# Ledger of designs, part 27: peptides against a protein of PDB entry 4XPM

Target 1, 160 residues: chain A of PDB entry 4XPM
Amino acid sequence: VMLHSKNVKGFLENTLKPYDLHSVDFKTSSLQSSMIITATNGGILSYATSNNDVPKNSINEINSVNNLKMMSLLIKDKWSEDENDTEEQHSNSCYPVEIDSFKTKIYTYEMEDLHTCVAQIPNSDLLLLFIAEGSFPYGLLVIKIERAMRELTDLFGYKL
Target 2, 67 residues: chain B of PDB entry 4XPM
Amino acid sequence: DIKGTIAFDTHGNVIESTGVGSQRIEDIGDLSKVTLDAEGFAQVQGDSLLVHLYKRNDITLAVYTSA

## One batch from the design tools (peptide; aimed at target 1 D20 S23 V24)

Design b2_p17_2_s4 (made by RFdiffusion4, then SolubleMPNN; its pose is not in this set)
Fold by OpenDDE base, seed 2:
Structure b2_p17_2_s4 (fold): chain B 160 residues (1-160), chain C 67 residues (1-67), chain A 17 residues (1-17)
Amino acid sequence: as target 1 above (160 residues)
Amino acid sequence: as target 2 above (67 residues)
Amino acid sequence: KEELEKLFDELLKEIYS
């Protein structure tokens, strides 16, 4: 299915859904946030949050959005640093992956008590960013974001 | 019969954990070093539990049982 | 072994569903 800009938010909302692994009776919480941000400035192009119960234009909403902006910027900065650091790219927090012959990397970052995962959409100026609770295991989070990226082929090669 | 499980990747990061496995995340370090047979299986006796290991496609599943 | 492999297959199926 072709992903249009109008559908990006819906796509991100779908990524929020938790895992429920019945085979072993394991389930996760929903992702707190799912975002597409610019690799250049960490600007948010699209986002979805699990907590949509905040009234619009409320101070809580403003704080929430501001928090996302801050986190996206911080993670972008960390990602940028790691992309220029050979040692970090060989750490257990970095997962080199290949999707449709495109190479990219998935990074896991601890942000306070949150588990985050970020990856450059192949050959693009965009990053996909997942923010989850600390109870969300990193290994599963990595799998989740890899699978999500495989659904974003329309954004492969996207340049700002 | 299963007391718990741990699934982890080649980076040692947890994919899932249940039961006693959730209490033994620290076992991943040792379990990742266990020599598997040609079919990807191994058993490790630890504490009062037996750990059954199976690895395929860079994912290791550890199942904890009493025997 | 067979049971373990079966469980693994089920788990993987769910993860990659």
Scores: peptide ipSAE 0.784, ipTM 0.956, DockQ to the pose 0.966
OpenDDE base, seeds 1, 3, 4, 5: peptide ipSAE 0.784, 0.783, 0.783, 0.783; ipTM 0.956, 0.956, 0.956, 0.956

Design b2_p17_3 (made by RFdiffusion4)
Pose (drawn by RFdiffusion4):
Structure b2_p17_3 (pose): chain A 143 residues (1-50, 63-86, 92-160), chain B 67 residues (1-67), chain P 17 residues (1-17)
Amino acid sequence: VMLHSKNVKGFLENTLKPYDLHSVDFKTSSLQSSMIITATNGGILSYATSNSVNNLKMMSLLIKDKWSEDENDTNSCYPVEIDSFKTKIYTYEMEDLHTCVAQIPNSDLLLLFIAEGSFPYGLLVIKIERAMRELTDLFGYKL
Amino acid sequence: as target 2 above (67 residues)
Amino acid sequence: TEELDEFIQEMLDEIES
């Protein structure tokens, strides 16, 4: 199996949209970036930006390792279940940026959101959990 | 009138904040320790501002008004 | 976004009631 590069890219572009609430006067900026990366090498398979390409490669590998260290060392961590599939959502403060990362269930891929420091973590977690519900095609994707 | 709001999750992380809510994010540590009534309500205050709490679906809503 | 807006509005309505 292989990734449909254009559709995954379109998916990530869609995950960039900000929240804009009217019930209370609240709105976020859009995500700085959204990426799917390998849990193995931290290599980027696909990305979307609303900062530079060089900067994303460095952050991606860093979050891959931080996630890797947390995932087997016997911050916030949210256990999640999607259609009986389990994954975990981690938050990482990357300098002044807020990030969420989660392994796509049973896959060798990680989904990574990068937002400004003003983007609330709890909201970033909800955004990534719902976004992962749209990625059933990628569950079990093995390298 | 409503002077501000804060919504936060069970880890104490913020989902949204407005008004004085954005200036009082530090309140969450105390607010998250409040034990709610059988229906999920509570009222507490740190100062002249009254905090109305309601929690459902693992999300706590705090709204700030005067007392 | 719309679901979250509705969710927060419902919580406000409960507080107002």

Design b2_p17_3_s1 (made by RFdiffusion4, then SolubleMPNN; from b2_p17_3, 6 letters changed)
Fold by OpenDDE base, seed 2:
Structure b2_p17_3_s1 (fold): chain B 160 residues (1-160), chain C 67 residues (1-67), chain A 17 residues (1-17)
Amino acid sequence: as target 1 above (160 residues)
Amino acid sequence: as target 2 above (67 residues)
Amino acid sequence: SEELDKFIKEMLDAIKA
């Protein structure tokens, strides 16, 4: 199955769903946002948010979108810095992972009271970005984004 | 009876926590240093609770029980 | 999440054993 724009949007919307670990009676909140952004400029190519109750074209919608744009840019910048910093790549906030023989890294970043994680889609100019509430544990967030990236093989190697 | 759980990764980051485990996230620092047996198990007597440890595939599960 | 839940369940069962 090929990923088209609407498919990507739907994919991101699905990533918003909370984890429910019935075996230990643990459940998270939904992700606040899920995004695919450019690694170069932090431009948002696709995004999904859990709060869709905002009226269309309202000032609140504009503010929320602007906030996402700001966060994406900030996280992209931080990611770029870390990708050029060997010490940061060996920090506790960096998870080197391998997906189908493709190597990438997952970074966790605390943004104000939010928990975020970002990962370069393997060999691509794209980043996958999850934004969650502070109650969403980082370890689980990392697992979540890793599993999500495994479903984005169509974007592996994507260059702008 | 299980009083709580903590699951954490090799970075010491929480995967899940329940019950008393949610109140003992700071235990991860010490629990991560516990030597596990060949099968990946260990037990640590903390204060009033016994912590059962099991590690598999880079995930450690800590289960808190009274005994 | 179900995969992880299953995994955690297996670990939990291992501890109980």
Scores: peptide ipSAE 0.739, ipTM 0.954, DockQ to the pose 0.882
OpenDDE base, seeds 1, 3, 4, 5: peptide ipSAE 0.738, 0.737, 0.739, 0.739; ipTM 0.954, 0.954, 0.954, 0.954

Design b2_p17_3_s2 (made by RFdiffusion4, then SolubleMPNN; from b2_p17_3, 6 letters changed)
Fold by OpenDDE base, seed 3:
Structure b2_p17_3_s2 (fold): chain B 160 residues (1-160), chain C 67 residues (1-67), chain A 17 residues (1-17)
Amino acid sequence: as target 1 above (160 residues)
Amino acid sequence: as target 2 above (67 residues)
Amino acid sequence: SEELDKFIKEMLEAIEA
């Protein structure tokens, strides 16, 4: 399976879907945003948002995109700092994981009232970023992003 | 008669919560310290609720019942 | 989602057993 630009966009859109556990009375909200950004500059390569009520090319859309750019940059900076901080890598907000013999880390970050998590796509210059409402549990968010990364094997080792 | 549930990971972060469990997230600290048997089970008697614990694959599920 | 739900269901059943 080849991941082209449009395929990546569709993938990210699918990650927006909420978790609905039928075995218990538990259902999350949709993710607010899902993004692939560069680890170097925090530039957005692809993104999806659950807010589809904004008209295209409107000032509201521009503002929302600008907000995403800001958040991506901030999270990238925090991620970069943590990757160079042994103490932060041993905190409860860091999850070392291994996917098909490739090692990476999942970080959880509070952004205002939003719950976010970010992870480097293994051996790549790319980060996967989820942004959710505060009601979305971090433990579940981590599971979600880990399982999502397992579907991005085509991006493993991607270098800019 | 299940009154609620809490599922949490090894970091103490919530995976899901329902019923009375949603109002007892603070219990995770104590529940994470409970010694489980060889099958990954334990029971903890609370004030008015009994907590049934099951840990498997680094996920702990707490089920709250009246008895 | 389905995988996790199934997992939770199995744990619930195990507790009730």
Scores: peptide ipSAE 0.507, ipTM 0.938, DockQ to the pose 0.885
OpenDDE base, seeds 1, 2, 4, 5: peptide ipSAE 0.135, 0.292, 0.286, 0.213; ipTM 0.643, 0.665, 0.642, 0.636; seeds 4, 5 fail the geometry check

Design b2_p17_3_s3 (made by RFdiffusion4, then SolubleMPNN; from b2_p17_3, 6 letters changed)
Fold by OpenDDE base, seed 4:
Structure b2_p17_3_s3 (fold): chain B 160 residues (1-160), chain C 67 residues (1-67), chain A 17 residues (1-17)
Amino acid sequence: as target 1 above (160 residues)
Amino acid sequence: as target 2 above (67 residues)
Amino acid sequence: SEELDKFIQEGLDAIAA
């Protein structure tokens, strides 16, 4: 299995788009960030961010990337702990799901004022991570990430 | 005469909210305990608003109306 | 998105009826 950086990057950028319901007057903001990180170390393999008009190689960009690195590591740590805690897997913050006979779990985490959710790409060493504003409902975030994972079948079973 | 809506999952987490529903997220706790009929419907009278419940495929929709 | 919209619309229609 080969990870194609450009294809994954484009995919993640597409996930940033807001959820727009037409049956009711409801539309979310764009995701702040969408990432694929390693389950082992929380390292970022690919990412996309919204409202990123910061010049490249600037100090502000470096700070933004560093923030993402920090957040990814923290979330990976939480995820790792929860995967080894059966009690946490039965909380309202854990969603067992099955995609094409592959089982995984979606976790939601409050990170300061942000809403995040993370899920292990089935049978892989990778995690998919969404970061959104606090106004983004957790239930909808879970639905969004589940649908996104269904489009990442090429990464199922990916090992580092 | 819809005043608002809340959609929530089986974990009690919000999927969407509009109108007065956005200000009544705390209702989910009680609404999740309501016994639905065989068709997945229920009605709950609360304060000045009537809440209509519809559940299918593990998602519950609450619609707030004045009557 | 479409599935969720469909569900909500279904519920709205059913409740209105």
Scores: peptide ipSAE 0.663, ipTM 0.934, DockQ to the pose 0.840
OpenDDE base, seeds 1, 2, 3, 5: peptide ipSAE 0.378, 0.247, 0.291, 0.298; ipTM 0.664, 0.719, 0.735, 0.696; seeds 2, 3 fail the geometry check

Design b2_p17_3_s4 (made by RFdiffusion4, then SolubleMPNN; from b2_p17_3, 7 letters changed)
Fold by OpenDDE base, seed 4:
Structure b2_p17_3_s4 (fold): chain B 160 residues (1-160), chain C 67 residues (1-67), chain A 17 residues (1-17)
Amino acid sequence: as target 1 above (160 residues)
Amino acid sequence: as target 2 above (67 residues)
Amino acid sequence: SEELDKFIKEMLEAIKA
């Protein structure tokens, strides 16, 4: 299935869903935000957020979007730095992964009270970014984003 | 009678936690160093709880019980 | 989540055994 803009948006919206591990009676909150951003400038290509109760075109909506833009830029900058830092790539905040023979890395970053993780979509100029509450465990967040990336094969190799 | 659980990855990051496990995340540091048997199991006596460990496919599950 | 839940369940059962 081709990933059109509408499909990407819908995909990101679906990633917001919480994990529910019935076997151990563990359930997370929904992701706060899910985004695809450019690795070059941190520009948002598509996003979804759990907080959609703000009226459209309102000042509050503008502020929320601006906040996402700021976070995306900050995370992109940190990601860029870490990609050029061998020490950071060997920290517990970096997960080298392989998806269908394509190698990439998942990074976890604490942003104030939020838990975030970001990964370059293989061979692309795009990053997938999850933002969750602090109660969302990093280990689970990493698993979540890895599984999500496996569904974005249409974006592998995407260049701006 | 399970009092709680912690699942964690090879980086020591939590995957899930329940019950008393949610209050003992700091145990991961020590639990990750426990020598497992050939089948991937171990038991560690805590303060008042017994911790049952099982590791498979880079995930370690710790189950806290009273005995 | 179902895949992970199933995996955790299997691990839990292994411990109980």
Scores: peptide ipSAE 0.731, ipTM 0.953, DockQ to the pose 0.872
OpenDDE base, seeds 1, 2, 3, 5: peptide ipSAE 0.729, 0.730, 0.728, 0.726; ipTM 0.953, 0.953, 0.953, 0.953

Design b2_p17_4 (made by RFdiffusion4)
Pose (drawn by RFdiffusion4):
Structure b2_p17_4 (pose): chain A 143 residues (1-50, 63-86, 92-160), chain B 67 residues (1-67), chain P 17 residues (1-17)
Amino acid sequence: VMLHSKNVKGFLENTLKPYDLHSVDFKTSSLQSSMIITATNGGILSYATSNSVNNLKMMSLLIKDKWSEDENDTNSCYPVEIDSFKTKIYTYEMEDLHTCVAQIPNSDLLLLFIAEGSFPYGLLVIKIERAMRELTDLFGYKL
Amino acid sequence: as target 2 above (67 residues)
Amino acid sequence: MDTFIKEMLDKIKEKYF
């Protein structure tokens, strides 16, 4: 099994969109970046930006390790269930940036959202949880 | 009139904020400790501003008005 | 999310306002 590079890229581009509420006068900026990376090496499989390529590689590996350390050391952590599949959503403050990371269930892949410091964490968590519900094709993807 | 809002989750993280809500994010620590009535409502205040609380689906909404 | 927040505001208006 392999990834359909163009469609995953398109998916990540779609996850970039900001929230724009009218019930209250509230709107976020769009995500800084959205990436799928390996849980193993932190290597980037696909990404979308709304800063630079060099900067994403560094952040990705860093969050992979932070996630790896938290995932087996016996911040916020949100246990989630999607169609009886379990995963965990972590938030990490990356300098002035807000980030969310979660392993795509039973897969060797992580989904990573990078937003500005003004993007509320609770909202970033809801965005990534719903986005993961659209990634059933990637559940169990093994390297 | 409504002077601001804050919505936050069970971890106390913000989902959205407007008005004085964005200036009073620190209120969440106290607000999250408020025990709501049987229907999910409460009213509390730190100062001249009245905070109306309603919680459902693990999301608390606080709206700020005058007393 | 907008609909959800609106519904929560409507509950507060019905209760207190």

Design b2_p17_4_s1 (made by RFdiffusion4, then SolubleMPNN; from b2_p17_4, 6 letters changed)
Fold by OpenDDE base, seed 1:
Structure b2_p17_4_s1 (fold): chain B 160 residues (1-160), chain C 67 residues (1-67), chain A 17 residues (1-17)
Amino acid sequence: as target 1 above (160 residues)
Amino acid sequence: as target 2 above (67 residues)
Amino acid sequence: LDEFIKEMLEAIKKKFF
């Protein structure tokens, strides 16, 4: 199934859902946001947020989108730096993973009081980015984004 | 008689924490160094609590009990 | 993941409890 813009948006919205580990009575909050951004410029191609109460084209929406844009740029820049830093790639905040024989890395970043996780969609110019509250454990966030990327195979190898 | 849990990955990052485990995240550093038996289990004493460890597929689950 | 954690928990219970 080919991923279209609408499909991607729906996919990202689905990633917002919290993890509920009934076996140990552990439940997370929803992700604050989920985005696909360009690795080159940090431009947002698609995004979803847990806050859907803001009227369209309102000042609050604009501010929210602008905030996402800023965060995406900051995270993209940090990601770019880390991709050129061997030490950072061997830190506890970097997870080398392999999906369908494609190699990629998952990075976790503390952004103020938020927990973020970013990963390059394998062999592509795209990054998948999750932003969560500080209460969302990084280990679980990594698992979440890895599993999400496995559903984006149509974007593997995508070049801008 | 479980007082709490911590699940963590090979990087020492938390996957989940509950009960007293949520207050003992700092234990991960030591727990990650514990030698497990052939089946992936271990028990370690932590203060007044006993920690039961099991590791499988790069995930370690620590279960805290009073004994 | 929940099922996996559940299995791990049960394994611990079986081993130690």
Scores: peptide ipSAE 0.797, ipTM 0.954, DockQ to the pose 0.935
OpenDDE base, seeds 2, 3, 4, 5: peptide ipSAE 0.796, 0.797, 0.796, 0.797; ipTM 0.954, 0.954, 0.954, 0.954

Design b2_p17_4_s2 (made by RFdiffusion4, then SolubleMPNN; from b2_p17_4, 8 letters changed)
Fold by OpenDDE base, seed 4:
Structure b2_p17_4_s2 (fold): chain B 160 residues (1-160), chain C 67 residues (1-67), chain A 17 residues (1-17)
Amino acid sequence: as target 1 above (160 residues)
Amino acid sequence: as target 2 above (67 residues)
Amino acid sequence: LDKEIQEMLDAIKARFF
């Protein structure tokens, strides 16, 4: 099934759901935001946020969207730098992964008090970006984004 | 009997933490260096707690109990 | 993941408890 814009939005909304590990009584918060952005300019193609209490077409909504745009741009810039830095690719903040024979990397970045992770959708001009609270552990965040990316095979190889 | 847990990956990043484990994240540095047996298990005495380790598929689970 | 953690926890219990 081909992923359409509405399907992508729904997918991202689903990624917001927290982890609930009943085995050890561990539960996370929901992700604050989940986005697909361009690797070239950090432009947001689709996004979901757990903050849905903001009225539509309000100044607060505009400000929140602008904040996401700024954050996505900053993360894209950091990602771009790291992709050209061998040392950063060997840090504990970089996870080389392989999905169905496609290689990509997952990076974790701390943005103020937030925990973020970003990964290039294999062979594409797109990045998947998760933004979580500081209480969301990075190891789990990496697992989350890797497993989410495995469901985005329709976007593999997507070029702008 | 279980006082807490820590699960961490091969990069030393936390996957989950509960109980006393949440207050002992710094233990990961030492726990990651522990030599596991052929089945992937180890026990380590740390302070007043006993740590039970098991690693499988790049995930290490540490279970804290009383010594 | 929870299933995996549960299995690991069970393994630890079986080995040490």
Scores: peptide ipSAE 0.805, ipTM 0.955, DockQ to the pose 0.952
OpenDDE base, seeds 1, 2, 3, 5: peptide ipSAE 0.805, 0.805, 0.805, 0.805; ipTM 0.955, 0.956, 0.955, 0.955

Design b2_p17_4_s3 (made by RFdiffusion4, then SolubleMPNN; from b2_p17_4, 8 letters changed)
Fold by OpenDDE base, seed 1:
Order: structure tokens, then C-alpha cells, then sequence
Structure b2_p17_4_s3 (fold): chain B 160 residues (1-160), chain C 67 residues (1-67), chain A 17 residues (1-17)
């Protein structure tokens, strides 16, 4: 099925759900936010947040969106820097992965007290970005975003 | 008998941790260097705990038990 | 992933316990 804006929004909302590993009695919090942003400018194309208790068009909503915009820009900039830094690409915070013969990288970034990870949707001008609480393990976050990207094949190769 | 667990990836980043494992994240550095047998298993003595290791598909699971 | 972890846990139990 072709991905539309509403489908992407729903997809991102689903990514917010926590991991519950019953086998070892481990459960995470929900992601704070999940976004698809442009790799060029860090512009948000779609987003979902676990905080849905804010009235529409309220000051708090505006502030929340502005915060997401700021974080997306910061992470995009860091990602851009790392994409041009061989050392960073070989650090423990960079995961080269292959999805359906497409190569991409997953980066983890500490943003204040938050754990984030970002990955370029294969061969596209888009980035998938997860923001989680500091208690969310990076290794699990990486697994989460990799598996999520596998469901975004319609966006592979997307150019702005 | 299990006192805790740590699962970690090939980069040494935590996938999950429970019990005493949550208090011993620093063990990953040493555990990641342990030589596993042909089937992917190892057993390591650490302090008063015994660590049972198994690696499969780039995930290492460490199970902590007593003795 | 939980299934995978469970299988790994079971493998450890079989090997060591």
C-alpha cells in the first residue's frame, strides 16, 4: 500500500509504543516523540508525541511543537556533521545497517537527558528520528528504529 | 536462581537490563571480550555471581546467578 | 524481540542449568 501523510502519521504513532520484554520482565517507557524530518533542513514532515493531553492550538502545544522543531534541527545538524566524520561513523554510536539491499546508518545521540536515535531512510532525503527518555537503552532504541525503517519501504529513495 | 540479566549489542550498548544486571552495566566491557565457545556460550565468574553468556545474531545475553 | 530473548534465555537454561 502506498504511504500517505495520514498513514505516516499513524505509523509514527505506533512507533511510540513501548517494548515489553516479558521474558526478562523488562519494559520501557513510550517514546517521547517520533518524527520524519528532512535531511536537508531538518524540517518536520510528520511527527507523533506521547503527550497528547495538550489542547489544540494552545500555547503549550505551540511550545511543544517548537521544541520538537528545535530538537530536529539540532539532531539533523549533528547527523550532518557525523556523516562527514569518519571517526564518528566508527564509534559505538553509529550502526551501519542494510535494509533490502539499501545501506544506511543509525546514530544515537544524547540530547540533554534524552536518548535519541536517527537514521536516514535509505537512499532518501528523509530522516527517521526517535526521542526517548534517558531510561530507554540505546541498544534497544537502535533495534526499534531499524525495524521501524523496514516498514517505510515506500519512502526509500524519496528525494525532495 | 536468576538474579538478573543484561542484553547488549555488538557495540556494547544495552538492549535490556534487569535485577542485579541493572547495577552491573559496567560489566559489559569485560563480558564483550569473553571468548565464546563454538555454540556461542560462556560462563564467567564475577564477584559472588556467576555470569552465563550466550550470543546469537549480534545480541549477547548475560544471565546472573549466585555462586 | 521478546521471543528472541526468550529463546536465548531458554538456551542458557538448557546449557547451564
Amino acid sequence: as target 1 above (160 residues)
Amino acid sequence: as target 2 above (67 residues)
Amino acid sequence: LDKEIQEMLDAIKKRFF
Scores: peptide ipSAE 0.807, ipTM 0.955, DockQ to the pose 0.935
OpenDDE base, seeds 2, 3, 4, 5: peptide ipSAE 0.806, 0.806, 0.806, 0.806; ipTM 0.955, 0.955, 0.955, 0.955

Design b2_p17_4_s4 (made by RFdiffusion4, then SolubleMPNN; from b2_p17_4, 8 letters changed)
Fold by OpenDDE base, seed 1:
Structure b2_p17_4_s4 (fold): chain B 160 residues (1-160), chain C 67 residues (1-67), chain A 17 residues (1-17)
Amino acid sequence: as target 1 above (160 residues)
Amino acid sequence: as target 2 above (67 residues)
Amino acid sequence: LDEEIKEMLDAIRKRFF
């Protein structure tokens, strides 16, 4: 199925859902935010947030969007740095993965009190970015984003 | 009786933690170094608790029980 | 993932308990 803007938005919204591991009585919070951003500039192409109580076009919405823009830019910059840092690529914060014969990396970043992870959509100029509360474990966050990327095959190879 | 669990990945990052496991995240450092048997299992004595390990597909599950 | 964890937990139970 071809991914359109609306489909991408819906996809990101779906990624916000928490993990509920009934087998061990473990449940996470929802993701705070989920975004697709450009690897070049950190520009947000699409995003979803768990805070849906903010009126549209309100000052609070503007502030929240601006905050996302700032975070996306910061994370993109850190990602860019790490992509040029062999040591960082071999740290516990970097997960090389392969999806459908495409190689990519998942990075985890502590952003203040938030847990984040970002991954380049294979062979594309796009990054998938998850932002979660500090209680969301990184190992699970990595699993989450890897599995999410597997659903974005239409964006593989996308160039700006 | 299970007192808690920790699941962690090959990088030592937590996947989940429950019960006493949530208070023993620091154990991952040692648990990740434990030699598993051919089937992927091991038991490790930790303080007053016994840790039962099983690794499969890059996930290690540690189950804490009384010794 | 929950099913995977469940299977692992069951494996541990079977092996040690």
Scores: peptide ipSAE 0.800, ipTM 0.955, DockQ to the pose 0.951
OpenDDE base, seeds 2, 3, 4, 5: peptide ipSAE 0.799, 0.800, 0.799, 0.799; ipTM 0.955, 0.955, 0.955, 0.955

Design b2_p17_5 (made by RFdiffusion4)
Pose (drawn by RFdiffusion4):
Structure b2_p17_5 (pose): chain A 143 residues (1-50, 63-86, 92-160), chain B 67 residues (1-67), chain P 17 residues (1-17)
Amino acid sequence: VMLHSKNVKGFLENTLKPYDLHSVDFKTSSLQSSMIITATNGGILSYATSNSVNNLKMMSLLIKDKWSEDENDTNSCYPVEIDSFKTKIYTYEMEDLHTCVAQIPNSDLLLLFIAEGSFPYGLLVIKIERAMRELTDLFGYKL
Amino acid sequence: as target 2 above (67 residues)
Amino acid sequence: DTLRDELKNLHDEIVNH
């Protein structure tokens, strides 16, 4: 099994969209970036930007390790369930940036959102949890 | 009139804020400790501003008005 | 009762977004 590179890229591009509420006068900026990376090496499989390529590789590996350390050391952590599949959503402050990371369930892949410091964490967590619900094709993807 | 809002989750993280809500994000620590009535409502205040609280589906909404 | 109904509606509009 392999990834359909173009469709995953398109998916990540779609996850970039900002929230724009009218019930209250509230709107976010769009995500800085959205990436799928390996839980193993932190290598980037696909990404979308709304800063530079060099900067994404560094952040990705950093969050992979931070996630890896938290995932087995016996911040915020949100246990989630999707169609009886379990994963965890972590938030990490990356300098002045807000990030969310979660393992795609039973997969060797992580989904990572990078947003500005003005993007509320609680909202970033909802965005990534719903986005993961669209990634059932990637559950159990093993390297 | 509504002077601001804050919505926050069970971890106390913000989902959205407007008005004076964005200036009073620090209120969440106290607000999250408020025990709501049987229907999920409460009213509290730190100063001249009245905070109306409603919680459902693990999301608390606080709206700020005058008392 | 009206104020509580308005607050519930506002909450649902935010959550359903």

Design b2_p17_5_s3 (made by RFdiffusion4, then SolubleMPNN; from b2_p17_5, 10 letters changed)
Fold by OpenDDE base, seed 2:
Structure b2_p17_5_s3 (fold): chain B 160 residues (1-160), chain C 67 residues (1-67), chain A 17 residues (1-17)
Amino acid sequence: as target 1 above (160 residues)
Amino acid sequence: as target 2 above (67 residues)
Amino acid sequence: SAEREALRKLHDDIQNA
């Protein structure tokens, strides 16, 4: 099964679902947002948000989208900076991972009250970005995004 | 009885926390330094609670019990 | 031991969740 644009949207929507660990009575909130953005410009190629109660074409929707655009750009810039900084790559906020022999890195970033993590889809010009509430543990967020990336093999090596 | 849990990764970041574990996130620093046995287990007496540690696949689970 | 097995089980649940 190959990922198409509509499939990507659905995929991102699925990533929004909360983590529910029944064994120890632990449950998270839903992710606020999940996005695939360009590594070069931070442009949003696809996104999903948990707050879908905003009327379409409303000023609130516009503000919400604009906020996502701003965050994506900021995170892209920070990611780009870190990717060019060996010290940051060895910091506690960077998780080197290997998926099917492809190497990438997961970065965690605190953005105001939000917990975010971003990772380059292996060998691609794309970034996967999760935005969660501050109550969402970083360790879990990293696991979540790693597992999500493993499902995006169709985008591995994607170049703009 | 389990009073709480903390699971954390090798970076010391929380994966999950419940019960008293949610109030003892600061314990991760010390717990991460505990020497585990060959099977990945350890026990640490902290405060009034016993902490049972198990680490596998870079994830450490701490379970807090009264005994 | 049963105690250790319980820990393993919980860990597995976390790992596989």
Scores: peptide ipSAE 0.724, ipTM 0.944, DockQ to the pose 0.875
OpenDDE base, seeds 1, 3, 4, 5: peptide ipSAE 0.723, 0.723, 0.723, 0.723; ipTM 0.944, 0.944, 0.944, 0.944

